Peptides against a protein of PDB entry 3T6J. Designs and how they scored, part 61

Target 1, 375 residues: chain A of PDB entry 3T6J
Amino acid sequence: PIVESYIGFIESYRDPFGSRGEFEGFVAVVNKAMSAKFERLVASAEQLLKELPWPPTFEKDKFLTPDFTSLDVLTFAGSGIPAGINIPNYDDLRQTEGFKNVSLGNVLAVAYATQREKLTFLEEDDKDLYILWKGPSFDVQVGLHELLGHGSGKLFVQDEKGAFNFDQETVINPETGEQIQSWYRSGETWDSKFSTIASSYEECRAESVGLYLCLHPQVLEIFGFEGADAEDVIYVNWLNMVRAGLLALEFYTPEAFNWRQAHMQARFVILRVLLEAGEGLVTITPTTGSDGRPDARVRLDRSKIRSVGKPALERFLRRLQVLKSTGDVAGGRALYEGYATVTDAPPECFLTLRDTVLLRKESRKLIVQPNTRLE
Target 2, 372 residues: chain A of PDB entry 3T6J as posed
Amino acid sequence: PIVESYIGFIESYRDPFGSRGEFEGFVAVVNKAMSAKFERLVASAEQLLKELPWPPTFEKDKFLTPDFTSLDVLTFAGSGIPAGINIPNYDDLRQTEGFKNVSLGNVLAVAYREKLTFLEEDDKDLYILWKGPSFDVQVGLHALLGHGSGKLFVQDEKGAFNFDQETVINPETGEQIQSWYRSGETWDSKFSTIASSYEECRAESVGLYLCLHPQVLEIFGFEGADAEDVIYVNWLNMVRAGLLALEFYTPEAFNWRQAHMQARFVILRVLLEAGEGLVTITPTTGSDGRPDARVRLDRSKIRSVGKPALERFLRRLQVLKSTGDVAGGRALYEGYATVTDAPPECFLTLRDTVLLRKESRKLIVQPNTRLE

## One batch from the design tools (peptide; made by RFdiffusion4, then SolubleMPNN)

Design b1_p12_2_s4 (from b1_p12_2, 6 letters changed)
Fold by OpenDDE base, seed 3:
Structure b1_p12_2_s4 (fold): chain B 375 residues (1-375), chain A 12 residues (1-12)
Amino acid sequence: as target 1 above (375 residues)
Amino acid sequence: MGNSPTGTVYFT
């Protein structure tokens, strides 16, 4: 078998300032079959990057073909096991030197093993479809998230010599219609500028890329889905995201006004964006469970994903990217923290919903390291 | 300089 490993200070999720990496490591075996799908995605990446909702001037100047491998984890040492990884975590290095992507396939597989009777917050009519396609849709989402999410976009930089990596005279900010007015100076990074919101903001951007691009027929084809199956994968992917946005409330601490998990905060933000789109795209309905206690249902109108959801996500995703590229911390923070704010304001009453989420919380799954054998 | 975490956490 092909074995991959890494060790070191890698992920900074546990640092409130996003600067200090946690010491972690893994040993994994390459899943050749699943890796082949991601290789096809890589082969289409340059074209798919053009589908993202920002001008080419906000995308990397040169496409650097990355590696993308599916891994079955044998051992992982760290505070948590990810479903996917994109490294290095430095945006400047990603755009100048390249990057590598991995999907932790057996971690994803564990997440798929939800029993129907325990599946919370979904309509009964969606449960079977959700169970059927959760795994495949998540493979799509992870692939897009890592490769085209974290792997996309350009930071505008002025180097130590005063030179710009963009044409100040011709590059236009698509949101303002004006020339670029802010950028990263020498020594400034994404993390150093955006600090406390950097990790979650970037995860939100990457998740949004996944939702946005999963609508592209070529993406579904790469993963082996066509016709009705492709549409179901899309639906379940979006449904999973909006459900995750509700579940995310578990990770909000009202008394501290903070989030304890960057990805979950990101998913809540996306939920807020899609709720704001209105037109019946997403509906969260408080209900009463069979036990007489509070419950809730999330509904996603399949027929409105493309007509309502996609445009809303497009606008939001473009704004995320533009603010990131230009190093506009004030604008970025205002945008992101606005959507990340949890109140009990109607109609959603998110703090009340949080109580419901906590009430319906399932026991945390434990990841147990597998054994391997020679066949 | 700080590394932004880029690992995707699985859905529970």
Scores: peptide ipSAE 0.034, ipTM 0.692, DockQ to the pose 0.642; fails the geometry check
Fold by OpenDDE base, seed 4:
Formats: structure tokens, sequence, C-alpha cells
Structure b1_p12_2_s4 (fold): chain B 375 residues (1-375), chain A 12 residues (1-12)
């Protein structure tokens, strides 16, 4: 078998300031069959990057072809097991040297194994479709999230010699219509500047890229979905995200006004963006369960994903990228914390919904290290 | 030491 491993101080999720890496490592075996799909995605990456909602001046100057591999994890040492990884984590290195993507295939398989009777917060009519397509849609989402999410966008930098990696006179900020007013100085990084919001903000950007690009027919074709199947994969991917945004409330601590999980915070932010879009795109309805206790239902209008959802996500995603590229911490924090704020204000009453989420919480799955043998 | 988030977690 082809064996891959990595080890070191890699991810900074456990650092409140998003800077200090946790020691982590894994040993995995390459899944050749699934890797072939991601290789096709890589082959289209340069063209798909052009579909992202920011000017080419805000994208990497040169496309560097990355690796993308699906892995079956044998051993994982760390505080949490990811479904996908993009490394290195340093944006400057991603821009100049390239990057590698991995999907942890057997971790994904465990994550989407759900029993119908335990599936919360969905309409009955959506449950079978959700169960059928959750896995495939998640494969698409992870692939896009890693390759074209984390693998996209440019940081504007002024080096130690005063030189810019962009034309200061001609590059225009698409949000303001003005020249670029801020950038990263030598020694400044994404994490050092955006600090407490950096991790969740970047995850939100990457998740948004996934939702946005999964609407592109070429993406679904790469993964082998066409016609009605492709549309169902899109629907379930978006439905999964809005549901995840509700589930995310479990990871908010009202007493401390903070989030305990970066990805869940990101998903809540996306939910808020899509709710703000209005027009009946997303609806969260408090209900009463069969046990007579509080419950809730998330509804996504399939017919409004492209007409309402896509434009809303486009605007939001562009803002995320522009603020990231320009190192505008004040603007970025204002935007992101605004959507990440959890209150009990009507109509959503998110703090009340949080109580419902906690009430309906299921026991966590345990992932156990597998055994394997050579034939 | 590494920084910057890149690990996608579906559910914790």
Amino acid sequence: as target 1 above (375 residues)
Amino acid sequence: MGNSPTGTVYFT
C-alpha cells in the first residue's frame, strides 16, 4: 500500500489567538479509487478558480498545481480528527510554493453514517434524500473546501524592502471602488493579524467556496453526478450546511460569549447570511416533538438556491476575501463577529433554539483506530 | 510551529 504520514505542530485551533500549533500526526493509506476523483478536480482547479467572486488581482498570481489524495486513516494522534486537510497552513507558502490536499475518507464515512430515526431538525420529506446524498455531497464539499477554499485567494503583502506583490496604483478594491489601503507587512500573517477570528473566518470562507462552486455543473460532473442526481447533491449539500448552522449552537457558550469550535461557528455564520437573504430561502421553525418537548425544523427552498442563495453567498464571500486580502482586521472583525453574534432576538431567537438543540443532542460518536493487514 | 486553520471537521 501507499502510505502517507504527517507530524508536527500543525493546527492552531486550540490556541485562542489562532497562532500556536498543536502537536498532531497521522498514518494513513492511499485510497486510489477515491483519489482519482480529486485528481480530476485538481485538473480543473485553475479554471474553477476563475469562477470565484473576486477579481483576478485578489487571486494567486500563478496557479500551482497541488496534490489531492483520499486517505484511509490508520492512526491519528491529536485533539480532533479532521475530514480534510490543506497544508501547509502558511498562506505565503501556499502562494509561492504550493500546497497539498487530503480527504480522510474513512473519517468521512463515519461522520455521515446516520440513522433516519435519529436525524434531527429536517422535514420528513427530506430525510431519505438527505441520507442518500449526504455522503456524496460531503465529498464534493470537502474537495471544494480544501482545494478551492483554502487553496484560493491572495494576501497583499509589502515585503521588508518595501516592495508590493500587487500594483498599488491599478488594483482596485471591489467593495470600495478605491485603491488598496491596507496590506500585510513583513512578518505579519493571517493568523497574527486576525487572531481570535482567524480560524473560524477562514473555515467560513472555505465552506462558502464549497457551497458556491458546487452549483457549477463542471464540479458535479467531475464527481460523477449528472441530471437529477446532480441537483439532489447540490440541494443536500446546502441543506446540510443550513442544518449544521443550527446544530452549531451547541458549541456556543452564552455565559462566555464565545464559540468552542471554529467550523461550527463558521457554519452558523453561513446560516445567518442565508437567513438574511430572506425571500423564503431558509426557514427555521420551532416545533413540538412527539415527546411533547421543543423541537425545530429547517427548510431550504430548492428553487431559490440559485436565485437567492447564490447571490447572497457571492456578496458575502467576496467581502470575506477582500477583507482577508487587504488585512483589514477592523472590517473583517466587524463583518464576521456581526454574523457570529448569538442573541435571543426575534424572529430567530437563537438562544432559545440553542436550548432546543441541546435538548435534542445525541451522544458523540467514538472513532476507534482500525486494524489492517497485508494480503 | 504551524498556524492557520485547514482541518475540515464535519461534526465534533
Scores: peptide ipSAE 0.036, ipTM 0.669, DockQ to the pose 0.602
Fold by OpenDDE base, seed 2:
Structure b1_p12_2_s4 (fold): chain B 375 residues (1-375), chain A 12 residues (1-12)
Amino acid sequence: as target 1 above (375 residues)
Amino acid sequence: MGNSPTGTVYFT
């Protein structure tokens, strides 16, 4: 078997400033069969990057073919096991040296296990479809999130010698229609500049890329989905995201106005964006459970994903990228924290919904160290 | 920043 490992200070999610990595490490075995799917995605990555909703001037100057493998984890030391990884976590290195993507396949397999009776916040008519396509949709989302999410976009930089990595005279900010007015100076990084919002903001961008690009027929074809199956995968992927946005409220602490999990905050932000789009795209309805206690239902109108959802996400995703590229911390913070704010304002009444989410909270899934054997 | 959209699973 092909064995992969890494160890060191890697992920900074536990650092309030998003700068210091926690010590973690894993040993894993390459799953060749699953890796073949991601290799097909890599082969199309350069073309798919052009489908992202920003000008080429805001994308990497040169495509560097990354590695993407599916791994079965034998052991993982850290505060938690991710389902996917994109390294390094430095945008400058991603632009100049490239990156590696991994999917932790056996972690995903555990995550796919869902009991219909315990599935919360979905309409009954969606449950079977959700259960059927959750796994496949996750494969799509993880692949896009890592490869084309974290692997996309350019930071505008002025180096120590005063040289720019972009043409100041010709590059136009698509949001303002003006020349670029801000950039990263020498020594400034994404994490150092955006600090407290950097991690969650980047996760939100990557998740949004996944949702946006999963609408592209070529993406679904790469993963082996066509016709009605492709549409179901799209629907379930979007449905899972809006549901996750509701579940995210578990990780918000109202008393401190604090989010305790970067990915969940990101998912809540996306939910807010899609709710703001209106037109009946997303509906959250408070209900009463069979036990007589509060419950809720999330509904996503399938027919409005492309007509309402995609344009809303496109605008939002473009803004995220433009603000990131230009190092506009003030604008980025205003945008992101605005959507990340949790209040009890109608019609959503998110603080009330949070109580419902907490009431319906399920036990956290645990993964136990696997064994290996010869066959 | 490079973790998955599925979140974190705790290892035992």
Scores: peptide ipSAE 0.027, ipTM 0.663, DockQ to the pose 0.137; fails the geometry check
Fold by OpenDDE base, seed 5:
Structure b1_p12_2_s4 (fold): chain B 375 residues (1-375), chain A 12 residues (1-12)
Amino acid sequence: as target 1 above (375 residues)
Amino acid sequence: MGNSPTGTVYFT
């Protein structure tokens, strides 16, 4: 088997300032079959990048073909096991040297193992579909998230010599219609500028890219989905995201006004964006469970994903990228923290919903090392 | 060399 490993100070999620890496390591075996799908995605990446909702001037100048593999993890040392990885976690290096993408396939498989009777916050009519397509939709989402999420976008930089990596006279900010007024100076990085929101903001951007591009027929075809199956994968992917946004409330600490998990905060933000879109796209309804205690249901209107959801996500995603590219910390923080605030304001009453989420919380999954054998 | 945010996906 082909064995891959990595070790070092890699992910910064545990740093409140998003800068210092946690010591982490894994050993894994390459899943050749799934890796082949990701290679097809890589082959289409340059074209798919053009489908993202920002001008080419806000995209990388040169496409650097990355490596993308699916891995079955044998051992993982760290505070948490991801489903996907994009490294290095340095935008300057990603832009100039390239990057590597990894899907942790068997980790995803564990995440899919939810018993129907324990599946919370979904309509009964959606449960079977959700169970059936959760896995495949995750493969799509992870692939897009890593490759085209984290792998996309340009940072506007002025180097130590005063040279810009963009044309100041011709590049226009699509949000303002004006010339670019801010950028990263020498020594400034994404993490150093955006600090406490950097990780979650980037995850939100990457997740949004996944949702946005999963609507593209070519993406579904790459993963082997066509016709009704493709539509179901799309639906379940979006449904999973809005559900995750609700589940995310578990990771909010009201007393400290703090989020404890970057990805969950990101998913809550996306939920807020899609709720704001209105028109019945997403509905969260408080209910009473069979036990007589509070419950809730999330409904996503499939017919409105493209007509309502996509445009809303497009606008939001473009704003995220523009603010990131220009190093506009004030604007970025205002936007992101605005959507990340958790109050008990109607109609959603998120703090009340949080109580429901905590009440319905599932037991933490235990991931154990697999037993392997030679053929 | 600059630091950038993480590239990992967590699911629950």
Scores: peptide ipSAE 0.037, ipTM 0.687, DockQ to the pose 0.810; fails the geometry check

Design b1_p12_3_s1 (from b1_p12_3, 4 letters changed)
Fold by OpenDDE base, seed 5:
Structure b1_p12_3_s1 (fold): chain B 375 residues (1-375), chain A 12 residues (1-12)
Amino acid sequence: as target 1 above (375 residues)
Amino acid sequence: MFGVAGDVYPVA
């Protein structure tokens, strides 16, 4: 078997400022079959990047072909085990030196082992479909999230010599219609500028890329889905995201006005964006469970994903990217924190929903090291 | 020396 490992100060999610990495390490075995799918995704990456909702001037000038491998993790040492990884997290390095992607395949598999009777917040009619396609849809989402999410977008930079990596005279901000008015100066990084929101903001961008691009037929074909199956994968991927946005409330601390998990905050933001889109795309309905206690249901109208959801996500995702590229911290913070705010305002009453989420919370899963054998 | 930071996709 092909063995891969990594070790070092890698992820910064535990740093309040999102800058300092915690020490992590893993040992894993390459899953050749699944890696082949990601290789096809990599082969299509340059073309798929053009499908993202920003001008080419806001995309990397040169496509740097990354490595993407599916791994079965044997051992993972750290505070949390991910489903996918894109390294390094430094956008400047991603832009100039490249990056590597991995999918932790067997970690994903663990997440899929949800018992139907314990599946919360979904309509009964969606449960079987959700169970069937959660795994496959998650493979798609993780692949897109890592490769084309984190792997996309350009930072506008002025180097130490005063030179720009973009044409100041011709590049236009698609949101303002004006020339570029802000950029990263020498020594400034994504994390240093956006600080406390940097990690969650970037995760939100990456998740949004996943949702947006999963609508593209070529993506589904790469993963082996076509026809009705492809549509079901799309639906479940979007459904999973809006459900995750509700579940995310577990990780909000009202007393501190603080989010404790970057990805969950990101998913809540996406939920808010899709709720704002209106037109019956997403609905969250408080209910009463069979036990007589508070419950809730999330509904996603499949027929409105492309007509309502995609345009809403497109606009939001473009704004995220433009603000990121231009280093507009004020604008970026205003946008992101606006959607990340949790209140009890109607109609959603998110603080009340949080109580319901906590009430229906499942026990924390324990991930156990697998046994291995050579046949 | 390069600083290393990686994006992590957690599973809920």
Scores: peptide ipSAE 0.034, ipTM 0.680, DockQ to the pose 0.149; fails the geometry check
Fold by OpenDDE base, seed 4:
Structure b1_p12_3_s1 (fold): chain B 375 residues (1-375), chain A 12 residues (1-12)
Amino acid sequence: as target 1 above (375 residues)
Amino acid sequence: MFGVAGDVYPVA
């Protein structure tokens, strides 16, 4: 078997300021069959990057072909086990030297063996479809999230010699219509500038890229989905995201006004964006469970994903990228914290919904380290 | 990094 490993100070999710990496490591075996799908995605990456909703001037100047591999994890040493990884986490290195992507395939497989009767917050009519396509849709989402999410976008930088990596005279900020007014100075990084929101903000950007690009027929084809199956994968991917945004409330601490999980915060933000789009795209309805206690249902109108959801996500995603590229911390914080704020204001009453989420919380799953042997 | 869910990804 082909064995891959990594070790070092890699992820900064446990640092309140998003800068200091946690020591982490894994040993894994390459899943060749699934890796082939990601290789096809890599082959299309340069073209797919052009589909993202920002000008080429806000994308990397040179496409650097990354590696993308599906891995079956044998051992993982760290505080948490991811489903996918894009490394290095340094944007400057990503845009100048390249990056590597991995999908932890057996982690994905473990994550959602959910029993139908325990599947919360979905309409009854959606449950079978959700169970059928959750796995495949996750493969699509993780692939896009890592490769074209974390792997996309440019940081505007002025180096130690005063030189810019962009043309100050010609590059226009698509949000303001003006020349670029801010950038990263020498020694400044994404994490150092955006600090407390950096991790979640970046995850939100990557998740948004996944939702946005999964609508592209070429993406679904790469993963082997066509016709009605492709449409179902799209629907379930979006449905899963809006459901995740509701589930995310578990990880909010009202007393401290903070989030305890970067990805879940990101998913809540996306939910808020899609709710703001209105027009019946997403609806969260408080209900009463069979036990007579509070429950809720998430509804996503499939017919409005492209007409309402995509434009809303496009505008939001472009905004995220522009603020990231220009190092506009004030604007970025205002935008992101605005959507990440949890109140009990009508109509959603998110703090009340949080109580419902906590009430319906399932027991944590256990991931057990596997063994391998020659046969 | 992509975290799948809170039940498999620990809270910091």
Scores: peptide ipSAE 0.033, ipTM 0.737, DockQ to the pose 0.242
Fold by OpenDDE base, seed 3:
Structure b1_p12_3_s1 (fold): chain B 375 residues (1-375), chain A 12 residues (1-12)
Amino acid sequence: as target 1 above (375 residues)
Amino acid sequence: MFGVAGDVYPVA
């Protein structure tokens, strides 16, 4: 078997400022079969990047073909085990030197093990479909999230010599219609500028890329889904995201007005974006469970994903990227914190829903080191 | 400068 490992200060989720890495390490075995799917995705990445909703001027000047492997983790030392990894965590290095992606396949598989009777917040009619396609849809989402999410976009930079990595005269901000007014100066980084929102903001961008690009026929084809199956994978992927946005409320601390998990905050933001789109795309309905206690149902109208959801996500995703590229911290913070705000305002009453989420919370799954054997 | 690579999907 092919063994991969890493060790060091890598992920900065535990740093409030998103800069200092947690010391972690893993040992994993390459899953060749699953890696082949991601290799196909890599082969299409340059073309798929063009499908993202920003001008080429906001994308990397040169596509640097990354490595992408699926890994079965044998051991992981850290505060949490990711489903996917994109390294290095430095945008400047990603756009100039390249990057590597990994999917932790067996970690994803654990997430797939959902008992129908314990599946919360979904309509009964969606449960079987959700169970069937959650795994495959998650593979798609992680692949897109890492490769084309974290692997996309350009930071506008002025170097120490005063040179720009973009043409100031011709590059237009698609949101304002004006020339670029802000950029990263020498020594400024994504993390240093966006600080407290950097990690979650980037995760939100990456998740949004996943949702957006999973609508592309070529993506589902790469993963081996066609026809009705492809549509079901799309639906479940989006459904999973909006459900996750509700579940995310567990990780919000009202007393501190903060989030304890960057990805969950990101998913809540996406939920808010899709709710804002309106037109019956997403509906969260408080209900009463069989136990007489509060419950809720999330409904996603499949027929409105492309007509309502995609445009809403497109606009939002473009804004995320433009603000990121230009280093517009004020604008980025205003946008992101706006969607990340949790209140009890109608109609959603998210603080009340949070109580429901906490009430319905399942026991935390534990990841245990697996056994391996030769077949 | 991207956020942490670990797409930690907390298996909620």
Scores: peptide ipSAE 0.035, ipTM 0.718, DockQ to the pose 0.362; fails the geometry check
Fold by OpenDDE base, seed 1:
Structure b1_p12_3_s1 (fold): chain B 375 residues (1-375), chain A 12 residues (1-12)
Amino acid sequence: as target 1 above (375 residues)
Amino acid sequence: MFGVAGDVYPVA
């Protein structure tokens, strides 16, 4: 078997400022079959990057072909086991040297081992479809998230010599219609500038890329889905995201006005964006469970994903990228924290929904180290 | 950066 590993100070999710890495490490075996799908995705990456909703001037000047493999984890030492990884975490290095992507396939398999009767917040008519396609849809989402989410976008930089990596006279901010007014100075990084929102903001951007690009037929074809199956994968991927946005409330602490999980905060933000789009795209309905206690249902109108959801996500995703590229911390914080705010305002009443989420919370799953042998 | 299934793998 092909063995992959890494060790060191890698992820900064435990740092409130998103800068200091946690010491972690893993040992894994390459899943060749799934890796082949990701290789096809890599082969299409340069073209798919052009489908992202920002001008080429906001994309990397040169495409650097990354590695992407699916891994079955044997051992993972850290505070949490990810579903996917994109490293290095430094945008400048990603732009100049390249990056590596991995999907932790057996982690995904465990994550989706949910019994139908325990599946919360979905309509009954969606549950079987969700169970069937959650795994495949997540493979798509993780691939896009890592490769084209984290692997996309340009930071505008002025180097130590005063030179810019963009043409100040010709590059136009698509949101303002004006020339670029802000950028990263020498020594400034994404994490250093955006600080407390950097990790979650970036995860939100990456998740949004996944949702946005999963609508592209070529992506579904790469993963082996066509026709009705492809549409079901899309639907379940979006449904999973809006459901995750609701589940995210578990990780919000009202008393501290903070989020305890960057990815879940990101998913809540996406939910808010899609709710704001209106037109019946997403509906969250408080209900009463069979036990007589509060419950809720999330509904996603499949027919409105492309007509309502995609445009809303497009606008939002473009704004995320533009603000990131220009180092506009004030604008970025205003945008992101606005969507990340949790109140009990109608119609959603998110704080009330949070109580429902907590009430319906399942016990934390434990991941046990597998055994392997040579035959 | 990495993606996590938050409902299964919460951050402490």
Scores: peptide ipSAE 0.031, ipTM 0.734, DockQ to the pose 0.331; fails the geometry check

